# Peptides against a protein of PDB entry 5X9X: the designs that were tried, part 4

Target 1, 41 residues: chain A of PDB entry 5X9X
Amino acid sequence: SSVSELEQRLRDVKNTNSRFRKALMEKENELQALIRKLGPE

## One batch from the design tools (peptide; aimed at target 1 K37)

Design b1_p10_7_s3 (made by RFdiffusion4, then SolubleMPNN; from b1_p10_7, 8 letters changed)
Fold by OpenDDE base, seed 5:
Structure b1_p10_7_s3 (fold): chain B 41 residues (1-41), chain A 10 residues (1-10)
Amino acid sequence: as target 1 above (41 residues)
Amino acid sequence: EEIKLKPVEL
């Protein structure tokens, strides 16, 4: 049904959003580690 | 110096 399709699309968007958020957090942690090693005090 | 980055929210 149209309702079940919209529910599925919402789940897919939420899953995609969660994956991108995780990737951004990983890059943030990597950059923070580099700042601690190579950046100024 | 302690530097804190701010992650972007989607």
Scores: peptide ipSAE 0.205, ipTM 0.803, DockQ to the pose 0.108; fails the geometry check
OpenDDE base, seeds 1, 2, 3, 4: peptide ipSAE 0.189, 0.184, 0.197, 0.188; ipTM 0.799, 0.798, 0.804, 0.800; seeds 1, 2, 3, 4 fail the geometry check

Design b1_p10_7_s4 (made by RFdiffusion4, then SolubleMPNN; from b1_p10_7, 8 letters changed)
Fold by OpenDDE base, seed 2:
Structure b1_p10_7_s4 (fold): chain B 41 residues (1-41), chain A 10 residues (1-10)
Amino acid sequence: as target 1 above (41 residues)
Amino acid sequence: EPIKLKPIEV
């Protein structure tokens, strides 16, 4: 049904957003680690 | 000195 499809799309968007949030946080942590190792003291 | 990045807001 149209409602079921919309619910599925909403779940997919939420899952995608969660994955992107995690990826961005991991990249921030990676960048911070690189700055600590190679950046100015 | 350590450079602190601001948290990424999504």
Scores: peptide ipSAE 0.136, ipTM 0.778, DockQ to the pose 0.098; fails the geometry check
OpenDDE base, seeds 1, 3, 4, 5: peptide ipSAE 0.128, 0.127, 0.128, 0.120; ipTM 0.773, 0.771, 0.773, 0.771; seeds 1, 3, 4, 5 fail the geometry check

Design b1_p10_8 (made by RFdiffusion4)
Pose (drawn by RFdiffusion4):
Structure b1_p10_8 (pose): chain A 41 residues (1-41), chain P 10 residues (1-10)
Amino acid sequence: as target 1 above (41 residues)
Amino acid sequence: EALEKVLEEL
């Protein structure tokens, strides 16, 4: 049905998107962690 | 002071 060329790239971008959605949420943590460091003086 | 520390970290 689907050609291997397409689906291989699709597996790749999917692993890419899932990894990038993970890293985006992690960067928010860093972001708030810095703001917790803006908490003092 | 907290801002400077954050900027050094960055």

Design b1_p10_8_s2 (made by RFdiffusion4, then SolubleMPNN; from b1_p10_8, 6 letters changed)
Fold by OpenDDE base, seed 3:
Structure b1_p10_8_s2 (fold): chain B 41 residues (1-41), chain A 10 residues (1-10)
Amino acid sequence: as target 1 above (41 residues)
Amino acid sequence: KAEEEVRKLL
């Protein structure tokens, strides 16, 4: 049904958003660690 | 090394 399709699309968007948010957090943490290692160079 | 790892993230 149209309602079940909308519910499925909402779940898919939420899952995608969650995955990207996690990836961005991990990249930011690694970036900060690498910036500290870079120092002045 | 660190610069290369940063480049991979971008």
Scores: peptide ipSAE 0.050, ipTM 0.647, DockQ to the pose 0.401
OpenDDE base, seeds 1, 2, 4, 5: peptide ipSAE 0.048, 0.049, 0.049, 0.049; ipTM 0.644, 0.642, 0.638, 0.644; seed 2 fails the geometry check

Design b1_p10_8_s3 (made by RFdiffusion4, then SolubleMPNN; from b1_p10_8, 3 letters changed)
Fold by OpenDDE base, seed 3:
Formats: C-alpha cells, structure tokens, sequence
Structure b1_p10_8_s3 (fold): chain B 41 residues (1-41), chain A 10 residues (1-10)
C-alpha cells in the first residue's frame, strides 16, 4: 500500500542519515588526529 | 615537528 511504501521510504531515509552521520563523525575524528600531527612539533 | 618537516618540502 501507499502507506507501507511511505513507511519504507522513511526507514530508508533514516538509515541513510545514520550512515552519513557516522561517516561525518569518523572524518571529524580523523581530521582532529591530523591537526594534532600538524601541531607545533 | 611534523609541520616543520612538511614545510621543508615546500
């Protein structure tokens, strides 16, 4: 049904959002590590 | 130190 399809689309969007949020967090952590390496040393 | 080493390459 149309309702079931919309519920499925919502789940898909939430899953995609979760994946991107995780990727952004990992990239931020990597960036911070690189910034530490580029410190005054 | 790491930044200084990178700058030496420039």
Amino acid sequence: as target 1 above (41 residues)
Amino acid sequence: KALEEVLKEL
Scores: peptide ipSAE 0.026, ipTM 0.448, DockQ to the pose 0.460; fails the geometry check
OpenDDE base, seeds 1, 2, 4, 5: peptide ipSAE 0.025, 0.025, 0.025, 0.025; ipTM 0.407, 0.383, 0.388, 0.410; seeds 1, 2, 4, 5 fail the geometry check

Design b1_p10_8_s4 (made by RFdiffusion4, then SolubleMPNN; from b1_p10_8, 4 letters changed)
Fold by OpenDDE base, seed 5:
Structure b1_p10_8_s4 (fold): chain B 41 residues (1-41), chain A 10 residues (1-10)
Amino acid sequence: as target 1 above (41 residues)
Amino acid sequence: KALEEVQKEL
């Protein structure tokens, strides 16, 4: 049904959003670690 | 200080 398809699409979008948020967080943490290694300046 | 500002933007 149209309702069940919309519910499925919403779940898929939320899952995709969560995956990208995780990827961005991991890259941010990696960059912060590298920045800290360069020194306190 | 410059590195601290970069870290703040992340």
Scores: peptide ipSAE 0.031, ipTM 0.548, DockQ to the pose 0.248; fails the geometry check
OpenDDE base, seeds 1, 2, 3, 4: peptide ipSAE 0.025, 0.029, 0.030, 0.024; ipTM 0.544, 0.539, 0.546, 0.537; seeds 1, 2, 3, 4 fail the geometry check

## One batch from the design tools (peptide; aimed at target 1 L10 V13 K14 R21)

Design b1_p11_1 (made by RFdiffusion4)
Pose (drawn by RFdiffusion4):
Structure b1_p11_1 (pose): chain A 41 residues (1-41), chain P 11 residues (1-11)
Amino acid sequence: as target 1 above (41 residues)
Amino acid sequence: DLSDALKEIAE
């Protein structure tokens, strides 16, 4: 049905998006962690 | 096939 060339790149970009969606939510933790460090003086 | 692949990426 679907050619291997397409689906291999698809598996790759899906692994890419899943990883990037993870890293994005992580960077928000780092963002708020810095603001918790803006909490003091 | 391309439309189905784009639908999978959109998930």

Design b1_p11_1_s1 (made by RFdiffusion4, then SolubleMPNN; from b1_p11_1, 8 letters changed)
Fold by OpenDDE base, seed 3:
Structure b1_p11_1_s1 (fold): chain B 41 residues (1-41), chain A 11 residues (1-11)
Amino acid sequence: as target 1 above (41 residues)
Amino acid sequence: AVEKLQQELAE
């Protein structure tokens, strides 16, 4: 049904959102690691 | 550190 299709699309968007949030956190952690290597400058 | 990164990216 149209309702079930919209529910499926919402689940897919939420899954995609979760994956991108994880990727962004990993990139932020890597940036912070690089900043620590550079020192306080 | 952040300033150095910004400088390197500007080169």
Scores: peptide ipSAE 0.035, ipTM 0.492, DockQ to the pose 0.015; fails the geometry check
OpenDDE base, seeds 1, 2, 4, 5: peptide ipSAE 0.023, 0.022, 0.033, 0.022; ipTM 0.499, 0.511, 0.453, 0.476; seeds 1, 2, 4, 5 fail the geometry check

Design b1_p11_1_s2 (made by RFdiffusion4, then SolubleMPNN; from b1_p11_1, 9 letters changed)
Fold by OpenDDE base, seed 5:
Structure b1_p11_1_s2 (fold): chain B 41 residues (1-41), chain A 11 residues (1-11)
Amino acid sequence: as target 1 above (41 residues)
Amino acid sequence: ELERLQEELNK
């Protein structure tokens, strides 16, 4: 049904959002590690 | 770390 399809689409969007949030956190950690290596310390 | 290396080079 149209309702079940919309529910599935909402679940897919939520899962995608969660995956991107995790990826952004990992990329921020990688960036901070590079900043420490290339910094003036 | 880079500061330490620069100090060693400038001795």
Scores: peptide ipSAE 0.021, ipTM 0.284, DockQ to the pose 0.009
OpenDDE base, seeds 1, 2, 3, 4: peptide ipSAE 0.020, 0.020, 0.022, 0.019; ipTM 0.384, 0.362, 0.458, 0.365; seeds 1, 2, 3 fail the geometry check

Design b1_p11_1_s3 (made by RFdiffusion4, then SolubleMPNN; from b1_p11_1, 8 letters changed)
Fold by OpenDDE base, seed 5:
Parts: structure tokens; sequence; C-alpha cells
Structure b1_p11_1_s3 (fold): chain B 41 residues (1-41), chain A 11 residues (1-11)
């Protein structure tokens, strides 16, 4: 049904959003590690 | 550290 399809699409978008949030967090951690290596120390 | 690497390079 149309309602069932919309519910499925919403779940898919939420799952995609969660995956991208995880990827962004990992990249931020990587950037912070590189920033520390380039620090004045 | 970057400072230590720069110090070694300057030698």
Amino acid sequence: as target 1 above (41 residues)
Amino acid sequence: SLEKLQEELAK
C-alpha cells in the first residue's frame, strides 16, 4: 500500500542517515588525529 | 612531535 511504501522509505532514510552520521564521526576522529600530529608539539 | 621532527631536520 501507499502507506506501507512511505513507512519503508522513511525507515530507509533513517538507516541511511545513521550510516552517514557514523561515517562523519569516524572522519572527524581521523581529522583530529592528523591535527594533533601537525600541532606545535 | 612536529617540534622534535623539525629539530632533527635542522641538524
Scores: peptide ipSAE 0.031, ipTM 0.360, DockQ to the pose 0.009
OpenDDE base, seeds 1, 2, 3, 4: peptide ipSAE 0.027, 0.025, 0.027, 0.030; ipTM 0.353, 0.386, 0.392, 0.350; seeds 1, 2, 3 fail the geometry check

Design b1_p11_1_s4 (made by RFdiffusion4, then SolubleMPNN; from b1_p11_1, 9 letters changed)
Fold by OpenDDE base, seed 2:
Structure b1_p11_1_s4 (fold): chain B 41 residues (1-41), chain A 11 residues (1-11)
Amino acid sequence: as target 1 above (41 residues)
Amino acid sequence: SEEELQRLLAE
């Protein structure tokens, strides 16, 4: 049904958003680790 | 709100 199709599209958007959030978090963590290594210590 | 958005995404 049209409702089922919209729900499927919403789930797809949710999954895509989750994947991007995870990727950004991993990249931020990597960058912060490198920044800490570049510190004076 | 974020909670409202989460409810919509959980439908």
Scores: peptide ipSAE 0.057, ipTM 0.661, DockQ to the pose 0.182
OpenDDE base, seeds 1, 3, 4, 5: peptide ipSAE 0.036, 0.037, 0.035, 0.039; ipTM 0.605, 0.605, 0.555, 0.610

Design b1_p11_2 (made by RFdiffusion4)
Pose (drawn by RFdiffusion4):
Structure b1_p11_2 (pose): chain A 41 residues (1-41), chain P 11 residues (1-11)
Amino acid sequence: as target 1 above (41 residues)
Amino acid sequence: EEALEALEAAA
């Protein structure tokens, strides 16, 4: 049905998106962690 | 993500 060339890139980009969606939520943690460090003086 | 799901479904 689907050609291997397309689906191998698709598996790649899906692993890419899942990873990037993970890293994005993590960077928010780093963002708030810095603001918790803006908490003091 | 939705475009990847649609592409996977079409495959």

Design b1_p11_2_s2 (made by RFdiffusion4, then SolubleMPNN; from b1_p11_2, 6 letters changed)
Fold by OpenDDE base, seed 4:
Structure b1_p11_2_s2 (fold): chain B 41 residues (1-41), chain A 11 residues (1-11)
Amino acid sequence: as target 1 above (41 residues)
Amino acid sequence: EEELRRLEEEL
């Protein structure tokens, strides 16, 4: 049904959003690790 | 997963 298709699309968007949020967090952690390596410590 | 891979390559 059109409702079931919209519910599926919403699940797919939420899954994609979760994946991108995870990737951004991982890249932020990588950036922070590089900043620490380049720091005066 | 190609969209995620493209984002990871751009960052």
Scores: peptide ipSAE 0.052, ipTM 0.613, DockQ to the pose 0.036
OpenDDE base, seeds 1, 2, 3, 5: peptide ipSAE 0.018, 0.020, 0.020, 0.030; ipTM 0.352, 0.341, 0.359, 0.538; seeds 1, 2, 3 fail the geometry check

Design b1_p11_2_s4 (made by RFdiffusion4, then SolubleMPNN; from b1_p11_2, 5 letters changed)
Fold by OpenDDE base, seed 4:
Structure b1_p11_2_s4 (fold): chain B 41 residues (1-41), chain A 11 residues (1-11)
Amino acid sequence: as target 1 above (41 residues)
Amino acid sequence: EEELEELEEKL
């Protein structure tokens, strides 16, 4: 049904959003580690 | 839709 399809699409978007947020956090941690290596300290 | 699937495959 159109409602079931919209509920599925909403679940998929939420899952994708959670994966992207995790990937961004991992990339931020990687960038901070590189900044510490390249920094004057 | 295709753009979201392509983004999911890149993760």
Scores: peptide ipSAE 0.048, ipTM 0.660, DockQ to the pose 0.052
OpenDDE base, seeds 1, 2, 3, 5: peptide ipSAE 0.046, 0.045, 0.036, 0.046; ipTM 0.656, 0.650, 0.546, 0.653

Design b1_p11_3 (made by RFdiffusion4)
Pose (drawn by RFdiffusion4):
Structure b1_p11_3 (pose): chain A 41 residues (1-41), chain P 11 residues (1-11)
Amino acid sequence: as target 1 above (41 residues)
Amino acid sequence: EELDELEEELE
């Protein structure tokens, strides 16, 4: 049904997106962690 | 989700 060339790239970009959606939420943690460091003087 | 839908369409 689907050609291997397409689905192999699809598996790649899905692993890419899942990893990037993880890293994006993590960078928000770093973002708030810096603001917790803006908390003092 | 769009990639899963695309995979289903391709299947």

Design b1_p11_3_s1 (made by RFdiffusion4, then SolubleMPNN; from b1_p11_3, 3 letters changed)
Fold by OpenDDE base, seed 4:
Structure b1_p11_3_s1 (fold): chain B 41 residues (1-41), chain A 11 residues (1-11)
Amino acid sequence: as target 1 above (41 residues)
Amino acid sequence: EELDELLEKLR
């Protein structure tokens, strides 16, 4: 049904949002690691 | 590509 399709789209969006949030966190951690490597240490 | 797929699903 149209309602079922919309619910599925919402689930897909939520899953994608979660994936991008995780990716951003990982990239931030990677960036911080690189910054530490470039630091005065 | 993943973002593009998301945008298509919202249309």
Scores: peptide ipSAE 0.043, ipTM 0.583, DockQ to the pose 0.096
OpenDDE base, seeds 1, 2, 3, 5: peptide ipSAE 0.032, 0.036, 0.037, 0.021; ipTM 0.459, 0.476, 0.481, 0.326; seeds 3, 5 fail the geometry check

Design b1_p11_3_s2 (made by RFdiffusion4, then SolubleMPNN; from b1_p11_3, 4 letters changed)
Fold by OpenDDE base, seed 1:
Structure b1_p11_3_s2 (fold): chain B 41 residues (1-41), chain A 11 residues (1-11)
Amino acid sequence: as target 1 above (41 residues)
Amino acid sequence: DELDQLLEELR
């Protein structure tokens, strides 16, 4: 049904959003690690 | 209501 299709699409968007949020967090952690490596220490 | 039910299904 149209309702079932909408629910499926919203679940797909939620899953995609979660994946991108995780990727962004990992990239931020990578960036911070690089910044620490480039520090004066 | 119906909207609350749909939102719960999406959680």
Scores: peptide ipSAE 0.053, ipTM 0.615, DockQ to the pose 0.137
OpenDDE base, seeds 2, 3, 4, 5: peptide ipSAE 0.045, 0.011, 0.048, 0.046; ipTM 0.596, 0.285, 0.601, 0.584

Design b1_p11_3_s3 (made by RFdiffusion4, then SolubleMPNN; from b1_p11_3, 3 letters changed)
Fold by OpenDDE base, seed 2:
Structure b1_p11_3_s3 (fold): chain B 41 residues (1-41), chain A 11 residues (1-11)
Amino acid sequence: as target 1 above (41 residues)
Amino acid sequence: EELDKLLEELK
């Protein structure tokens, strides 16, 4: 149904969002470490 | 400190 499809799409978006946020956190930590090597924060 | 704030905004 239209409702079930919308619910599925919402779940998919939330899952994708969660994955990207986790990836961003990891890259952010990496970036921070690299910046610290360049000099003062 | 400013860097930490910028990083927090990216989350």
Scores: peptide ipSAE 0.039, ipTM 0.455, DockQ to the pose 0.030
OpenDDE base, seeds 1, 3, 4, 5: peptide ipSAE 0.027, 0.028, 0.028, 0.024; ipTM 0.460, 0.465, 0.511, 0.326; seed 5 fails the geometry check

Design b1_p11_3_s4 (made by RFdiffusion4, then SolubleMPNN; from b1_p11_3, 4 letters changed)
Fold by OpenDDE base, seed 5:
Structure b1_p11_3_s4 (fold): chain B 41 residues (1-41), chain A 11 residues (1-11)
Amino acid sequence: as target 1 above (41 residues)
Amino acid sequence: SELDELLEKLK
């Protein structure tokens, strides 16, 4: 149904958002480590 | 710090 399709789309968006937030956290940690090696923060 | 502020924007 139209309602079930919208609910599925919402779940998909939330799952995608969660995956990207995790990726950003990993990149944040990577960048922080690299910056520390380069010098003062 | 400035670095901390930039890192927060990544979240």
Scores: peptide ipSAE 0.026, ipTM 0.427, DockQ to the pose 0.029
OpenDDE base, seeds 1, 2, 3, 4: peptide ipSAE 0.025, 0.025, 0.023, 0.024; ipTM 0.422, 0.420, 0.416, 0.422

Design b1_p11_4 (made by RFdiffusion4)
Pose (drawn by RFdiffusion4):
Parts: sequence; structure tokens; C-alpha cells
Structure b1_p11_4 (pose): chain A 41 residues (1-41), chain P 11 residues (1-11)
Amino acid sequence: as target 1 above (41 residues)
Amino acid sequence: EELDELEETLE
């Protein structure tokens, strides 16, 4: 049904998106962690 | 989700 060329790239970009969606949520943690460091003087 | 829908359409 689907050609291997397409689905291999699809598996790749899905692994990419899943990883990037993870890294994005993590960078928010780093973002708030810096603001917790803006908490003091 | 769009990539899953694309995979399903291609299958």
C-alpha cells in the first residue's frame, strides 16, 4: 500500500516530533527554573 | 496526530 521510502521518512519524522515535543516541554522547565532564580533579589 | 493520520491514509 504505502511505499517504503515514504514510511521510513515518516517513522523518522514521528520519532523526531515525539522527541521535539518532549524537549519543548523540558525547555519550559528550564524556563521556569530560571524564573525561580529570578525569585531572589 | 497528523503524521498518524497520514500513515493510516497511506496504509

Design b1_p11_4_s1 (made by RFdiffusion4, then SolubleMPNN; from b1_p11_4, 4 letters changed)
Fold by OpenDDE base, seed 4:
Order: structure tokens, then sequence, then C-alpha cells
Structure b1_p11_4_s1 (fold): chain B 41 residues (1-41), chain A 11 residues (1-11)
């Protein structure tokens, strides 16, 4: 149904959002580690 | 310390 399709689209968007947020957090941690190598906080 | 604050603002 139209409602079921909208619910599925919302789930897909949330899943994509969660994946990107995780990837960004990992990249931030990587950058932080590199920054620490470059100098003080 | 300042860099940590900047990184936090980007989250």
Amino acid sequence: as target 1 above (41 residues)
Amino acid sequence: EELDKLLEELR
C-alpha cells in the first residue's frame, strides 16, 4: 500500500542516515588521531 | 583543546 511504501522509504532514509553518521564519526576519530600527531590540542 | 571543540561543533 501507499502507507507501507512510505514507511519503507522512511526506514531506508533512516538506515542511510545512520550509516553516514557512523562513517562520519569514524572519519572524525581518524582525523582527531592525525591532529594529535601534528601537535597539541 | 580548541581543536576538540571545533570537531565537536561539526558533529
Scores: peptide ipSAE 0.035, ipTM 0.452, DockQ to the pose 0.026
OpenDDE base, seeds 1, 2, 3, 5: peptide ipSAE 0.019, 0.029, 0.040, 0.022; ipTM 0.298, 0.430, 0.474, 0.319; seeds 1, 3, 5 fail the geometry check

Design b1_p11_4_s2 (made by RFdiffusion4, then SolubleMPNN; from b1_p11_4, 4 letters changed)
Fold by OpenDDE base, seed 1:
Structure b1_p11_4_s2 (fold): chain B 41 residues (1-41), chain A 11 residues (1-11)
Amino acid sequence: as target 1 above (41 residues)
Amino acid sequence: DELDELLEKLR
């Protein structure tokens, strides 16, 4: 049905969103590690 | 309602 299709699409968007949130967190951590290496210490 | 449930799934 139209409702079931929308529910499926929203699940897919949620999964994609979750994956990209994780990827962004990992990239932020990588960036922070590099920034720390560039620090004065 | 049903729309609210769908919007919640998007979060």
Scores: peptide ipSAE 0.065, ipTM 0.628, DockQ to the pose 0.234
OpenDDE base, seeds 2, 3, 4, 5: peptide ipSAE 0.061, 0.037, 0.059, 0.047; ipTM 0.624, 0.466, 0.615, 0.590

Design b1_p11_4_s3 (made by RFdiffusion4, then SolubleMPNN; from b1_p11_4, 4 letters changed)
Fold by OpenDDE base, seed 4:
Structure b1_p11_4_s3 (fold): chain B 41 residues (1-41), chain A 11 residues (1-11)
Amino acid sequence: as target 1 above (41 residues)
Amino acid sequence: DELDELLEKLK
């Protein structure tokens, strides 16, 4: 049904959002590590 | 309903 399809699409968006949030966190950690290495210290 | 719950979680 249209409702079940919308619910499925929303679940897919939620899962995608969760994956991107994790990826952004990992990239932030990577960036922070690089900043430490490239910093004046 | 389930759709409303999913919408709330998406916020």
Scores: peptide ipSAE 0.049, ipTM 0.609, DockQ to the pose 0.258
OpenDDE base, seeds 1, 2, 3, 5: peptide ipSAE 0.028, 0.028, 0.029, 0.027; ipTM 0.416, 0.413, 0.426, 0.419

Design b1_p11_4_s4 (made by RFdiffusion4, then SolubleMPNN; from b1_p11_4, 4 letters changed)
Fold by OpenDDE base, seed 4:
Structure b1_p11_4_s4 (fold): chain B 41 residues (1-41), chain A 11 residues (1-11)
Amino acid sequence: as target 1 above (41 residues)
Amino acid sequence: SELDELLEKLR
């Protein structure tokens, strides 16, 4: 049904969103580590 | 409601 298809699409969007959020968090952590290495310390 | 459940999936 149209409702079941919408539910499936919403699940897919949520899963994709979660994966991208995780990737962004990992990249932010990597950037912070690099910034610390380039810092005055 | 069904709409509430759909909105929750977007969070």
Scores: peptide ipSAE 0.055, ipTM 0.611, DockQ to the pose 0.190
OpenDDE base, seeds 1, 2, 3, 5: peptide ipSAE 0.054, 0.053, 0.054, 0.054; ipTM 0.606, 0.606, 0.612, 0.616

Design b1_p11_5 (made by RFdiffusion4)
Pose (drawn by RFdiffusion4):
Structure b1_p11_5 (pose): chain A 41 residues (1-41), chain P 11 residues (1-11)
Amino acid sequence: as target 1 above (41 residues)
Amino acid sequence: ESLDELEETLE
């Protein structure tokens, strides 16, 4: 049905998107962590 | 989600 060339790239970009959606939520943690460091003087 | 929909369409 689907050609291997397409689905191999698809598996790649899905692993890419899943990883990137993880890293994006993590960077928000770093973001708030810096603001918790803006908390003092 | 769009990538899952694309995979299903391609299958």

Design b1_p11_5_s1 (made by RFdiffusion4, then SolubleMPNN; from b1_p11_5, 6 letters changed)
Fold by OpenDDE base, seed 1:
Structure b1_p11_5_s1 (fold): chain B 41 residues (1-41), chain A 11 residues (1-11)
Amino acid sequence: as target 1 above (41 residues)
Amino acid sequence: SELDELLKKLQ
């Protein structure tokens, strides 16, 4: 049905959103690690 | 409502 299709699409959007959020978090962590390595120590 | 549940999936 149109409702079930909409629900499926919203689940897919949420999953895609979650994947990108995770990727951004991992990139932020990587950048922070690099910043620490480039510190004055 | 069903609409509210759908909107929650977008958060």
Scores: peptide ipSAE 0.045, ipTM 0.591, DockQ to the pose 0.188
OpenDDE base, seeds 2, 3, 4, 5: peptide ipSAE 0.045, 0.043, 0.044, 0.044; ipTM 0.599, 0.594, 0.596, 0.595

Design b1_p11_5_s2 (made by RFdiffusion4, then SolubleMPNN; from b1_p11_5, 6 letters changed)
Fold by OpenDDE base, seed 4:
Structure b1_p11_5_s2 (fold): chain B 41 residues (1-41), chain A 11 residues (1-11)
Amino acid sequence: as target 1 above (41 residues)
Amino acid sequence: DELDKLLEKLR
């Protein structure tokens, strides 16, 4: 049904959002690691 | 209601 399709789409959006949040966190961690390597040490 | 339940999925 149209309602069930909307519910599925919203589940997909939530999953996509969660994946991007994780990707951003991982990129931030990698950036911090690179910044530490570029430090004065 | 149903709309509120759907909107909650976007959080």
Scores: peptide ipSAE 0.054, ipTM 0.602, DockQ to the pose 0.224
OpenDDE base, seeds 1, 2, 3, 5: peptide ipSAE 0.027, 0.031, 0.035, 0.044; ipTM 0.475, 0.436, 0.452, 0.574; seed 3 fails the geometry check

Design b1_p11_5_s3 (made by RFdiffusion4, then SolubleMPNN; from b1_p11_5, 5 letters changed)
Fold by OpenDDE base, seed 4:
Structure b1_p11_5_s3 (fold): chain B 41 residues (1-41), chain A 11 residues (1-11)
Amino acid sequence: as target 1 above (41 residues)
Amino acid sequence: SELDELLEKLR
């Protein structure tokens, strides 16, 4: 049904969103580590 | 409601 298809699409969007959020968090952590290495310390 | 459940999936 149209409702079941919408539910499936919403699940897919949520899963994709979660994966991208995780990737962004990992990249932010990597950037912070690099910034610390380039810092005055 | 069904709409509430759909909105929750977007969070």
Scores: peptide ipSAE 0.055, ipTM 0.611, DockQ to the pose 0.190
OpenDDE base, seeds 1, 2, 3, 5: peptide ipSAE 0.054, 0.053, 0.054, 0.054; ipTM 0.606, 0.606, 0.612, 0.616

Design b1_p11_5_s4 (made by RFdiffusion4, then SolubleMPNN; from b1_p11_5, 5 letters changed)
Fold by OpenDDE base, seed 1:
Structure b1_p11_5_s4 (fold): chain B 41 residues (1-41), chain A 11 residues (1-11)
Amino acid sequence: as target 1 above (41 residues)
Amino acid sequence: DELDELEKLLQ
């Protein structure tokens, strides 16, 4: 049904959102590591 | 119902 399709699409969007959030966190951690390397330490 | 389920999925 159209409702079942919308439910599936919503699950897909949620999964995609979760994956991108994880990727952003990983990139932020990478950037922070690089910033720390550029520091005076 | 189905609408409530959709709302939960959106969260």
Scores: peptide ipSAE 0.067, ipTM 0.663, DockQ to the pose 0.220
OpenDDE base, seeds 2, 3, 4, 5: peptide ipSAE 0.038, 0.043, 0.065, 0.038; ipTM 0.564, 0.532, 0.660, 0.523

Design b1_p11_6 (made by RFdiffusion4)
Pose (drawn by RFdiffusion4):
Structure b1_p11_6 (pose): chain A 41 residues (1-41), chain P 11 residues (1-11)
Amino acid sequence: as target 1 above (41 residues)
Amino acid sequence: EELEEELEELS
């Protein structure tokens, strides 16, 4: 049905999107962690 | 994400 060339790139980009969606949520943690460091003086 | 959608449409 689907050619291997397409689906291999698809598996790659999906692994890419899943990993990037994870890293994005993590960077928000770093973001708030810095603001918790803006908490003091 | 756009590439994923295009690849799914082509599949």

Design b1_p11_6_s3 (made by RFdiffusion4, then SolubleMPNN; from b1_p11_6, 5 letters changed)
Fold by OpenDDE base, seed 5:
Structure b1_p11_6_s3 (fold): chain B 41 residues (1-41), chain A 11 residues (1-11)
Amino acid sequence: as target 1 above (41 residues)
Amino acid sequence: EEEEKRLLELL
């Protein structure tokens, strides 16, 4: 049904959004690790 | 109606 298709699309968008949020967090952690390596130690 | 409810629960 049209409702079932909308439900599936919404789940897919939410899954994609979650994946991008995770990727951004991982990239931030990577950046912080690199900054620490370049840091004043 | 039940399908509409499920859709609303996803928002």
Scores: peptide ipSAE 0.194, ipTM 0.758, DockQ to the pose 0.116
OpenDDE base, seeds 1, 2, 3, 4: peptide ipSAE 0.039, 0.030, 0.036, 0.139; ipTM 0.666, 0.595, 0.655, 0.721

Design b1_p11_6_s4 (made by RFdiffusion4, then SolubleMPNN; from b1_p11_6, 5 letters changed)
Fold by OpenDDE base, seed 5:
Structure b1_p11_6_s4 (fold): chain B 41 residues (1-41), chain A 11 residues (1-11)
Amino acid sequence: as target 1 above (41 residues)
Amino acid sequence: EKEIEELEKLL
């Protein structure tokens, strides 16, 4: 049904959003590690 | 629809 399809799309968007949030956190950690390697310390 | 699948492939 149209309702079940919209509910599925909403679940997929929420899942994708959660995955992107995790990926951004991992990339921030990677960037910080690179900055530390390039730093004077 | 297809856009969400393409976004998931980038992860």
Scores: peptide ipSAE 0.050, ipTM 0.637, DockQ to the pose 0.066
OpenDDE base, seeds 1, 2, 3, 4: peptide ipSAE 0.041, 0.054, 0.036, 0.049; ipTM 0.314, 0.347, 0.424, 0.632; seeds 1, 2, 3 fail the geometry check

Design b1_p11_7 (made by RFdiffusion4)
Pose (drawn by RFdiffusion4):
Structure b1_p11_7 (pose): chain A 41 residues (1-41), chain P 11 residues (1-11)
Amino acid sequence: as target 1 above (41 residues)
Amino acid sequence: DLDEHLDELEE
């Protein structure tokens, strides 16, 4: 049904999006962690 | 969603 060339790139980009959606939420943690460091003087 | 559209392309 679907050609292997398409689905192999699809598996790649899905693994890419899943990883990037993880890293994006993590960078928010780093973001708030810096603001917790803006908390002092 | 991007994953849904990618699934639609695979189908």

Design b1_p11_7_s3 (made by RFdiffusion4, then SolubleMPNN; from b1_p11_7, 7 letters changed; failed a check: too like the target's own chain)
Amino acid sequence: SVDEQLEQLLR

